# Peptides against a protein of PDB entry 2AUS, part 158

Target 1, 323 residues: chain A of PDB entry 2AUS
Amino acid sequence: ADIKREVIVKDDKAETNPKWGFPPDKRPIELHIQYGVINLDKPPGPTSHEVVAWIKRILNLEKAGHGGTLDPKVSGVLPVALERATRVVQALLPAGKEYVALMHLHGDVPEDKIRAVMKEFEGEIIQRPPLRSAVKRRLRTRKVYYIEILEIDGRDVLFRVGVEAGTYIRSLIHHIGLALGVGAHMAELRRTRSGPFKEDETLVTLHDLVDYYHFWKEDGIEEYIRKAIQPMEKAVEHLPKIWIKDSAVAAVAHGANLTVPGIVKLNAGIKKGDLVAIMTLKDELVALGKAMMSTQEMIERSKGIAVDVEKVFMPRDWYPKLW

## One batch from the design tools (peptide; made by RFdiffusion4, then SolubleMPNN)

Design b2_p20_6_s4 (from b2_p20_6, 8 letters changed)
Fold by OpenDDE base, seed 1:
Structure b2_p20_6_s4 (fold): chain B 323 residues (1-323), chain A 20 residues (1-20)
Amino acid sequence: as target 1 above (323 residues)
Amino acid sequence: DPILEEVSTEPTRLELRLAR
């Protein structure tokens, strides 16, 4: 998520009307909730689906969805997208994840050997999905971006691990244990990051949400619930972005594909087939879509479909129809 | 709240180690 993407400007004279749209910082509380994502600290015990159902009850919501399943016994960062933002979770599913894991070894191993073997698991690994996964049980490659050993206490190894989406930490630990020759199991697991969502001041519990909703509904204090809910735009921070003219916003909000003339600025390094966020000049999320061109093609071409729009988020009336 | 009664507030052993 921390990849700073270069911004290429195509139209440096493009202005935006301040009367159109609702920038993330200017949304009334009800509208903020309708386009919100909670950085939930999921407790151990419940399923991610049960937790989403509870959030819907606590906040009196019709719809919500989570940014990637945590197992019942796994705690930590679970992004929960609310109401009209519910489908923004599709941006979070492919995002990298970070975990802290406690591995228990089934025998004594010298610390130097533990460190050496765990370093060999950085890079590409072959995994078989567990039975509980909706994913077909076929062997597949996954990337381990990094392993950081935090503590070694006899047979207990505490480590941080950055992984590609859908890497199974339990399977990783099992294979590390086999490579060490003694065997190992996952004692505990916490997710510390899901794309742009991490352990920070935005992380909230179910208890916090109950209290903050009470303060709003009974005491008229909206500040806490406002801070507990991130704008949906947070959920796309890790994606490559394309910023569009005010004149193109309403068409895209009606489900039209983005054409090259509508582009004001864009991130470098977009490839054909990438998931991209279409933004206004006020950093409002209009839609998610599939890039039909590279960044270079979007710069060089005067016409054509730049983005195949897969999911619209912005209401059709926030910007005027200029077609 | 019946929802909160079903949720343990006790930090995991892992969470206690990370808070050090």
Scores: peptide ipSAE 0.143, ipTM 0.775, DockQ to the pose 0.791
Fold by OpenDDE base, seed 4:
Structure b2_p20_6_s4 (fold): chain B 323 residues (1-323), chain A 20 residues (1-20)
Amino acid sequence: as target 1 above (323 residues)
Amino acid sequence: DPILEEVSTEPTRLELRLAR
């Protein structure tokens, strides 16, 4: 998620009308909730689906979805997309994850050997998904971006790990234990990051949500519930973006594909087939789609379909129809 | 609220280690 993407400007004269749309910071509270994502601190015990059902009850919502399952015993960062934002979770599924894990070794190992072996697990690893995973049990490569050892206390190793989506920390710990020659198991696991969502001031509990909803409904205090819900645009911060002209927004909001003339600016490094976020010049999420061109092709070409629009989020009436 | 009764507020052993 920390890849600063270069922004290439195609039209430096493109302006946006301040009267059109609802920028992420200017949504009325009801609209903010309709286009919201909660950075939930999932408690240990419940399933991710139970927690989503509870959020729907607490906040009186019709729809919600989570940005990637945590096991019942796993706590921490669970992005929960609300109402009209529910399908933004598709942007979070492929996003990198960070965890803090407690590994318990089945024998005594010198600290220097622990550190040396764990460093060898940075980079590409071969994993076999567990039986309980809906993923076919084929051998697959996954990236371990980093391993940071936080504490070594005898047989207990506390570490932070950044991983590619769908890396199994339990399997990683098992393989580390085998490489150490003594065996190991995962004692505890917390997710500390899911793409753009991390442990920060936006992280809230289920208890916080109950209290904040009460303060809004009974006391008329919107501040807490407003801060507890992030705009859906947060859930796409890690994606490559394409910013479009005001004149193109209504067409894309109606489900039209984005054509090259509608592009004002775009991120570098878009490849054909990438998931991209289509944004207004006010950083409002219009749609998610599949890039049909590279960044370079979108710069060089004067016409053609740049993005195949897969999911519209923006209402059709936020921008005028100018075609 | 039955939701709050089902949610443990006790920090995990991992959370207690991270708070040190």
Scores: peptide ipSAE 0.126, ipTM 0.772, DockQ to the pose 0.803
Fold by OpenDDE base, seed 3:
Structure b2_p20_6_s4 (fold): chain B 323 residues (1-323), chain A 20 residues (1-20)
Amino acid sequence: as target 1 above (323 residues)
Amino acid sequence: DPILEEVSTEPTRLELRLAR
């Protein structure tokens, strides 16, 4: 999420009509909810699916989806995409994650040795998925981006860890315990980040959502529920972006592939096969798709399919058909 | 509200440590 991507301008004369579309900051409350993502503080106890069902009941929604399962006992950052935005969660699956974990050691270990051994687990690790995972139990590498020890209290080690998507913290703690020679288990876990979603002022509880919905429906106060819901565009902030001409928006919103002439600007470092976000010049999410060209090919070529459009989000009527 | 009754409000030991 924190990788600053260079923006390459292909068409510096491209303008956007201010009357077309609904920028993230200008959506009426009902439309904001229809294209929203909640940064939910998932409580410990319920499944991620139960929590999504409760959000649907609280907010009177037909559909919602979460940005990556948390175990019942795991609390913290669970992005929940609403209604028309529900499928934006696919952008969050490959995103990096951060956790705070409580590791319990099965024996006494000097603090200096704990610190030294845990630092060796930064970088590439070999993991096997747990039995309950839908992922085939093959050995695979995963990146541990950082380990920050917050507290050591005898046999209890509190630490922050940044990891590649699909790293199992329970398995990491098991391997740390083996390397320490005493064994260890995961006592508690909280997710503090999922891609662009983190512990900040946008983090809300289920109780907050109940109260904020009542303030809107009973008292006519929309401010709280508006702040509790992020625009769907938040869920794609970590992806490489391609910004398109107003004349290309309606075609992409109808499910047409993005062709090279429709590109106004794009991020550097797009590779063939990357998941990319197609944006308007007003930073509205049109669609997600697979890059069929590199950034360099999209700059150098005058024609061809730049993005295979996999999922449209924008309504077909926000921009006029200009073909 | 039946939803509120199903959700524990008690912080975990980890949450209590993070609040320090």
Scores: peptide ipSAE 0.154, ipTM 0.781, DockQ to the pose 0.764
Fold by OpenDDE base, seed 5:
Structure b2_p20_6_s4 (fold): chain B 323 residues (1-323), chain A 20 residues (1-20)
Amino acid sequence: as target 1 above (323 residues)
Amino acid sequence: DPILEEVSTEPTRLELRLAR
């Protein structure tokens, strides 16, 4: 998520009509909710699915989805995409995660040895998914991006860990415990980040959502519920982006593939097969799709399919048909 | 609301350690 991508401009004269679309900051509250993502502080106890069901009940929604399962006992950052934004979770599922974990050691280990061994778990690790995972129990590599030890108190090790999506912290702690020679288990776990969603002023509880919805419906105060819901565009901040001409927006919103002439600017480092976000010049999410060209090919070519459009988010009527 | 009764408002030991 933290990779700053260079922006390459193909058309420096491309303008956008301010009358077209609904930029993320200019959506009426009902429309903001329809295209929203909640940065939920998931409580310990309920499943991620139960929490999504509760949010749908609280906010009177037909559909919602979450950006990656947290175990019942795990608290913290659970992105919940609402209504028309529900399928934006496909961008969040592969995103990196951060956790804070409490590891309990089953024996005494010198602090220097704890620090040395935990540092060896930075990088590529071999994991087997737990028995309760819907994922086939195949051995797989996962990246541990960083381990930061926050506190060592005897047998309790508090640490921050950044990981590739689908890294099992419980399994990591088990392997650390084996490497230390004493064994270990995960005492507590909190997710502090899921891609672009982190612990910040946007993090809200289920209680906050109840209160904020009542303030809106009963008192007419929309400010709290507006702040509690992020625009769906937040859920794609970590993806490579392609910005398109106003004249291309309606076609893509109708499910047409993005062709090279429609591109105004794009991120560097797009590879063929990458998931990309197609954006307007107002940073509105039009669609998600699969890159059919690299960034370099999209720059050099005058024609061809740049993106195979997999999922449209933008309504068909926000931009005029200019074809 | 029955939802609120099922949701613990008490911070975990981990959350209490992170607030220090």
Scores: peptide ipSAE 0.157, ipTM 0.782, DockQ to the pose 0.805

Design b2_p20_7_s1 (from b2_p20_7, 9 letters changed)
Fold by OpenDDE base, seed 5:
Structure b2_p20_7_s1 (fold): chain B 323 residues (1-323), chain A 20 residues (1-20)
Amino acid sequence: as target 1 above (323 residues)
Amino acid sequence: SAEEEARRRFERLLARARAR
């Protein structure tokens, strides 16, 4: 999520009409909810699906989806996309994750050996998915981006770990325990990050959502529920972006593929096949799609399909049809 | 329960790690 992407400007003269669309900061509260994502602090106990069902009941929603399953016993950052934003979870599923884990060792190990061995698990690791995963139980590589030991207290090791999507921390801890020669298990786990969502001021509980919805519906105070819900654009912050002309927005909102002439600016380092966010010049999410060209090809070419549009988010009427 | 004790231990360790 922290990859700063250079922005390459293709059309420096492109302007946007301030009367068109609804920028993330200018949505009426009902519309903000319809295009919202909650940075939920999932409690330990319930499944991620039960929590999504509770949010739907609390907020009187027809649909919602989560940005990646947390096991029942695992707490912390669970992005929950609401209503018209529900499909934005597609952007979050492949996103990197951070956890704080408590590893309990089954024997005494010198601290220096713990530190040395845990450092060897930074980089590529071989994992087998657990039986209960929706993923085929094939051996696969996963990236451990970093391991930070926070505290060692005898046989308890508290550590922060940044991992590729679908890395199993329980399996990592098991392998660390084997490498230490004493064995280990995962005592506790909290997710502290899911792509652009982290433990910050936007993190809210189910209790907060109950109270904030009540303040809105009974007291007419929308401020709390507005702050508790992030715009759907937050859920694509980590994706490479392509910003398009106002004249291209309505076509893409109707499900037309993005063609090269519609591009105003784009992130560097887009590869063919990448998931990209198509944005307006007001940073509104129009659609998600598959890049059909690299950044370089999108710059050099005058024509062709730049993005195969897979998921439209923007309503068809926010921008005028200019074709 | 052993699970509640583990949770309380985790929260204590996490609180110490956040205070540093």
Scores: peptide ipSAE 0.187, ipTM 0.826, DockQ to the pose 0.950
Fold by OpenDDE base, seed 3:
Structure b2_p20_7_s1 (fold): chain B 323 residues (1-323), chain A 20 residues (1-20)
Amino acid sequence: as target 1 above (323 residues)
Amino acid sequence: SAEEEARRRFERLLARARAR
């Protein structure tokens, strides 16, 4: 999520009609909810699925989905995409994660040795998925981006860890314990980040959602529920983006593939096969798709399929049909 | 329970780490 992507302009004369679409900051409250994502503080105890079911009941929703499972005992950042935004959670699956973990050591280890050994686990690690995961139990590499020791209290080590998607912190702690020679287990875990979603002012509890929905429905106060829900565009901030002409929006919203002539600007470093967000010039999410060209090919070519459109989010009527 | 005590300990350690 933290990689600042360069923006390459292909058409510097492209304008957007201010009367078309609904920019993320200008959606009526009902429409904002229909295209929303909650940065939920998941409590310990319930499953991620139970929490999604509670949000649906609290907010009177037909559909919702979460941006990556937290185990029942794990608390913290659980993005929950609402209604028409439900499928945006697919953008969060490949996103980096941050956790705060409590590791309990099974023996006494000098603090200097703990610090030295944990630093060696920054970078590429080999993991085997746990039995409970739907993932095949094959050895695979994963990136540990950073380990920050927050506190050492005897045999208890509190640390922050940034990891590649699908890194198992329980497995990491087990291997750290083996490297320390005493063994260790994961005592507690909290997720503090999931891609663009972090512990910030947008983090809300289930209780907050109950209260904020009540203030809206009973008291007519929209402010709290509006702030508690992020626009779906938040869930794609970490993806490479392609911005398209107003004339291309309706076709993509109907499920047509994005062709090269529709591109106004794009991020650098797109590779063939990357998940990309197709945006309007007003930063509205039109669709997610698979890049069929690199950034360079999208610049150099005059024609061809740039993006295979997989998931449309934008309604078909927000922009006029210009074909 | 030992599990509730461990959770309360984690919450205390986490609160201390956020206050630094």
Scores: peptide ipSAE 0.180, ipTM 0.818, DockQ to the pose 0.849
Fold by OpenDDE base, seed 4:
Structure b2_p20_7_s1 (fold): chain B 323 residues (1-323), chain A 20 residues (1-20)
Amino acid sequence: as target 1 above (323 residues)
Amino acid sequence: SAEEEARRRFERLLARARAR
């Protein structure tokens, strides 16, 4: 998620009209909520779906969705996309995750052996999804990006782990326990990151949301609820981006595919088939789509479909029709 | 394949754990 993608400029003379659109920092509070994502601290106990239903009730919303299921007993970072932003969760599902886990060992193991074996689980691992998962129970590879041991207390091992989406920490701990020879189980799990969402000043509780909504509706104070909701653009920070001309925005907002002439700048390393965010020059999310070309092809070609537009977010009237 | 390499890595780690 922290890969700074190089930005390649195709049109250095492209300007944007400041009167068009609504940049993420300039949305009225109602519009900010309509295009918002909450970085929720999910409590242990409820399902992710129950928590989304509570947020909808608290904030008087018609629609919301979450950026990847946490088990009932698992706490921490649950991105909840609101209203018009609900489908932005598609950007978060494939995003890397970080957890803090407590592993309990079923026997005594020297600390040096624990550290050595856990380091061997960095990189590609094989997993079988649990029976309760909607994912087909085939063997598959997953990346463990890093394992950081935080504490070792006898048989209890607290560690931070960065993983590819759909890595099961319970299965990782089981395999670590087998490799240690004593066996192990997952005692506790917290998610500390989901793509661009982490434990920071944007992390809010359900109680915070109740209070902040009350301050807005009863006292007219919008500051707290505004701060508690991130713009939907936050949910695509980790995606490769393509920035388009003002003249192309309305067409894409109407569901037209992005063609090569509409591109002003783009991230390096886009491959055919990648999920990409189509942005305005004001960093507004227009749409998500599938790259039909590589970055190199989008630079070298003068014409053709660059992005197959899968989901439009921007309203059709934020930019004028210029075609 | 990356799946076969990860299997062989896991099997080697398990074999080392069982040989102790």
Scores: peptide ipSAE 0.024, ipTM 0.565, DockQ to the pose 0.024
Fold by OpenDDE base, seed 2:
Structure b2_p20_7_s1 (fold): chain B 323 residues (1-323), chain A 20 residues (1-20)
Amino acid sequence: as target 1 above (323 residues)
Amino acid sequence: SAEEEARRRFERLLARARAR
């Protein structure tokens, strides 16, 4: 998520009408909730689905979805997309994850050997999904981006780990234990990051949401619930972006594919087949789609389909039809 | 329980790691 993507400008004279749309910071509270994502601190105990059902009851919502399952015993960062934003979770499924884990060793191992062996698990690892996963139990490669040992206390090893989406930390710890020769198990796990969502001032509990909703409904104070809900655009910060002309927005909002003439600026490094976010010049999410061209092809070509639009988020009436 | 003791140990270790 921290990869700064270069922005290439195709049309430096493109302006946007301030009267059209609703920028993420200018949405009325009801509209902000309809296009919201909660950075939830999931408690240990409940399933991710039970927690989503509780949020729907607390906030009186018809629909919500989560940005990637946490096991019942696992706490921490669970993005929950609300109402009209519910489908933005598809952008979070492929996103990298960070965890803090407690590994318990089944024997005594010198600290130098623990550090050396854990460093060898940075990079590509072979995993078999657990029996309870919705994923077919085929051997697959996953990337471990980094392992940072935080504390070693006898047989307990606290570490931070950055991983590719769908890496099983329980399986990683089991393999580390085998490599150490004594065996190990995962004692505790917390997710500290899911793509653009991390442990920061936006992280809220279920208790916070109860209180903040009551302050809004009973006391008329919207400030707390407004701060507790992030705009849906937060859930696409880690994606490559394409910014479009005001004249192209309504067509894309009606489900038309994005054509090359509609592009004002775009991120470098887009490949054909990438998931991309289509944005207004006010950084509003219009749609998610599949890139049909590379960044270079979108620069060099004067015409053609740039993005196959898969999911529209923006209402059809926020921008006028200019065709 | 052994699970409650492991949880309390994790919370203590996590708190120490955040204070660094």
Scores: peptide ipSAE 0.183, ipTM 0.813, DockQ to the pose 0.915

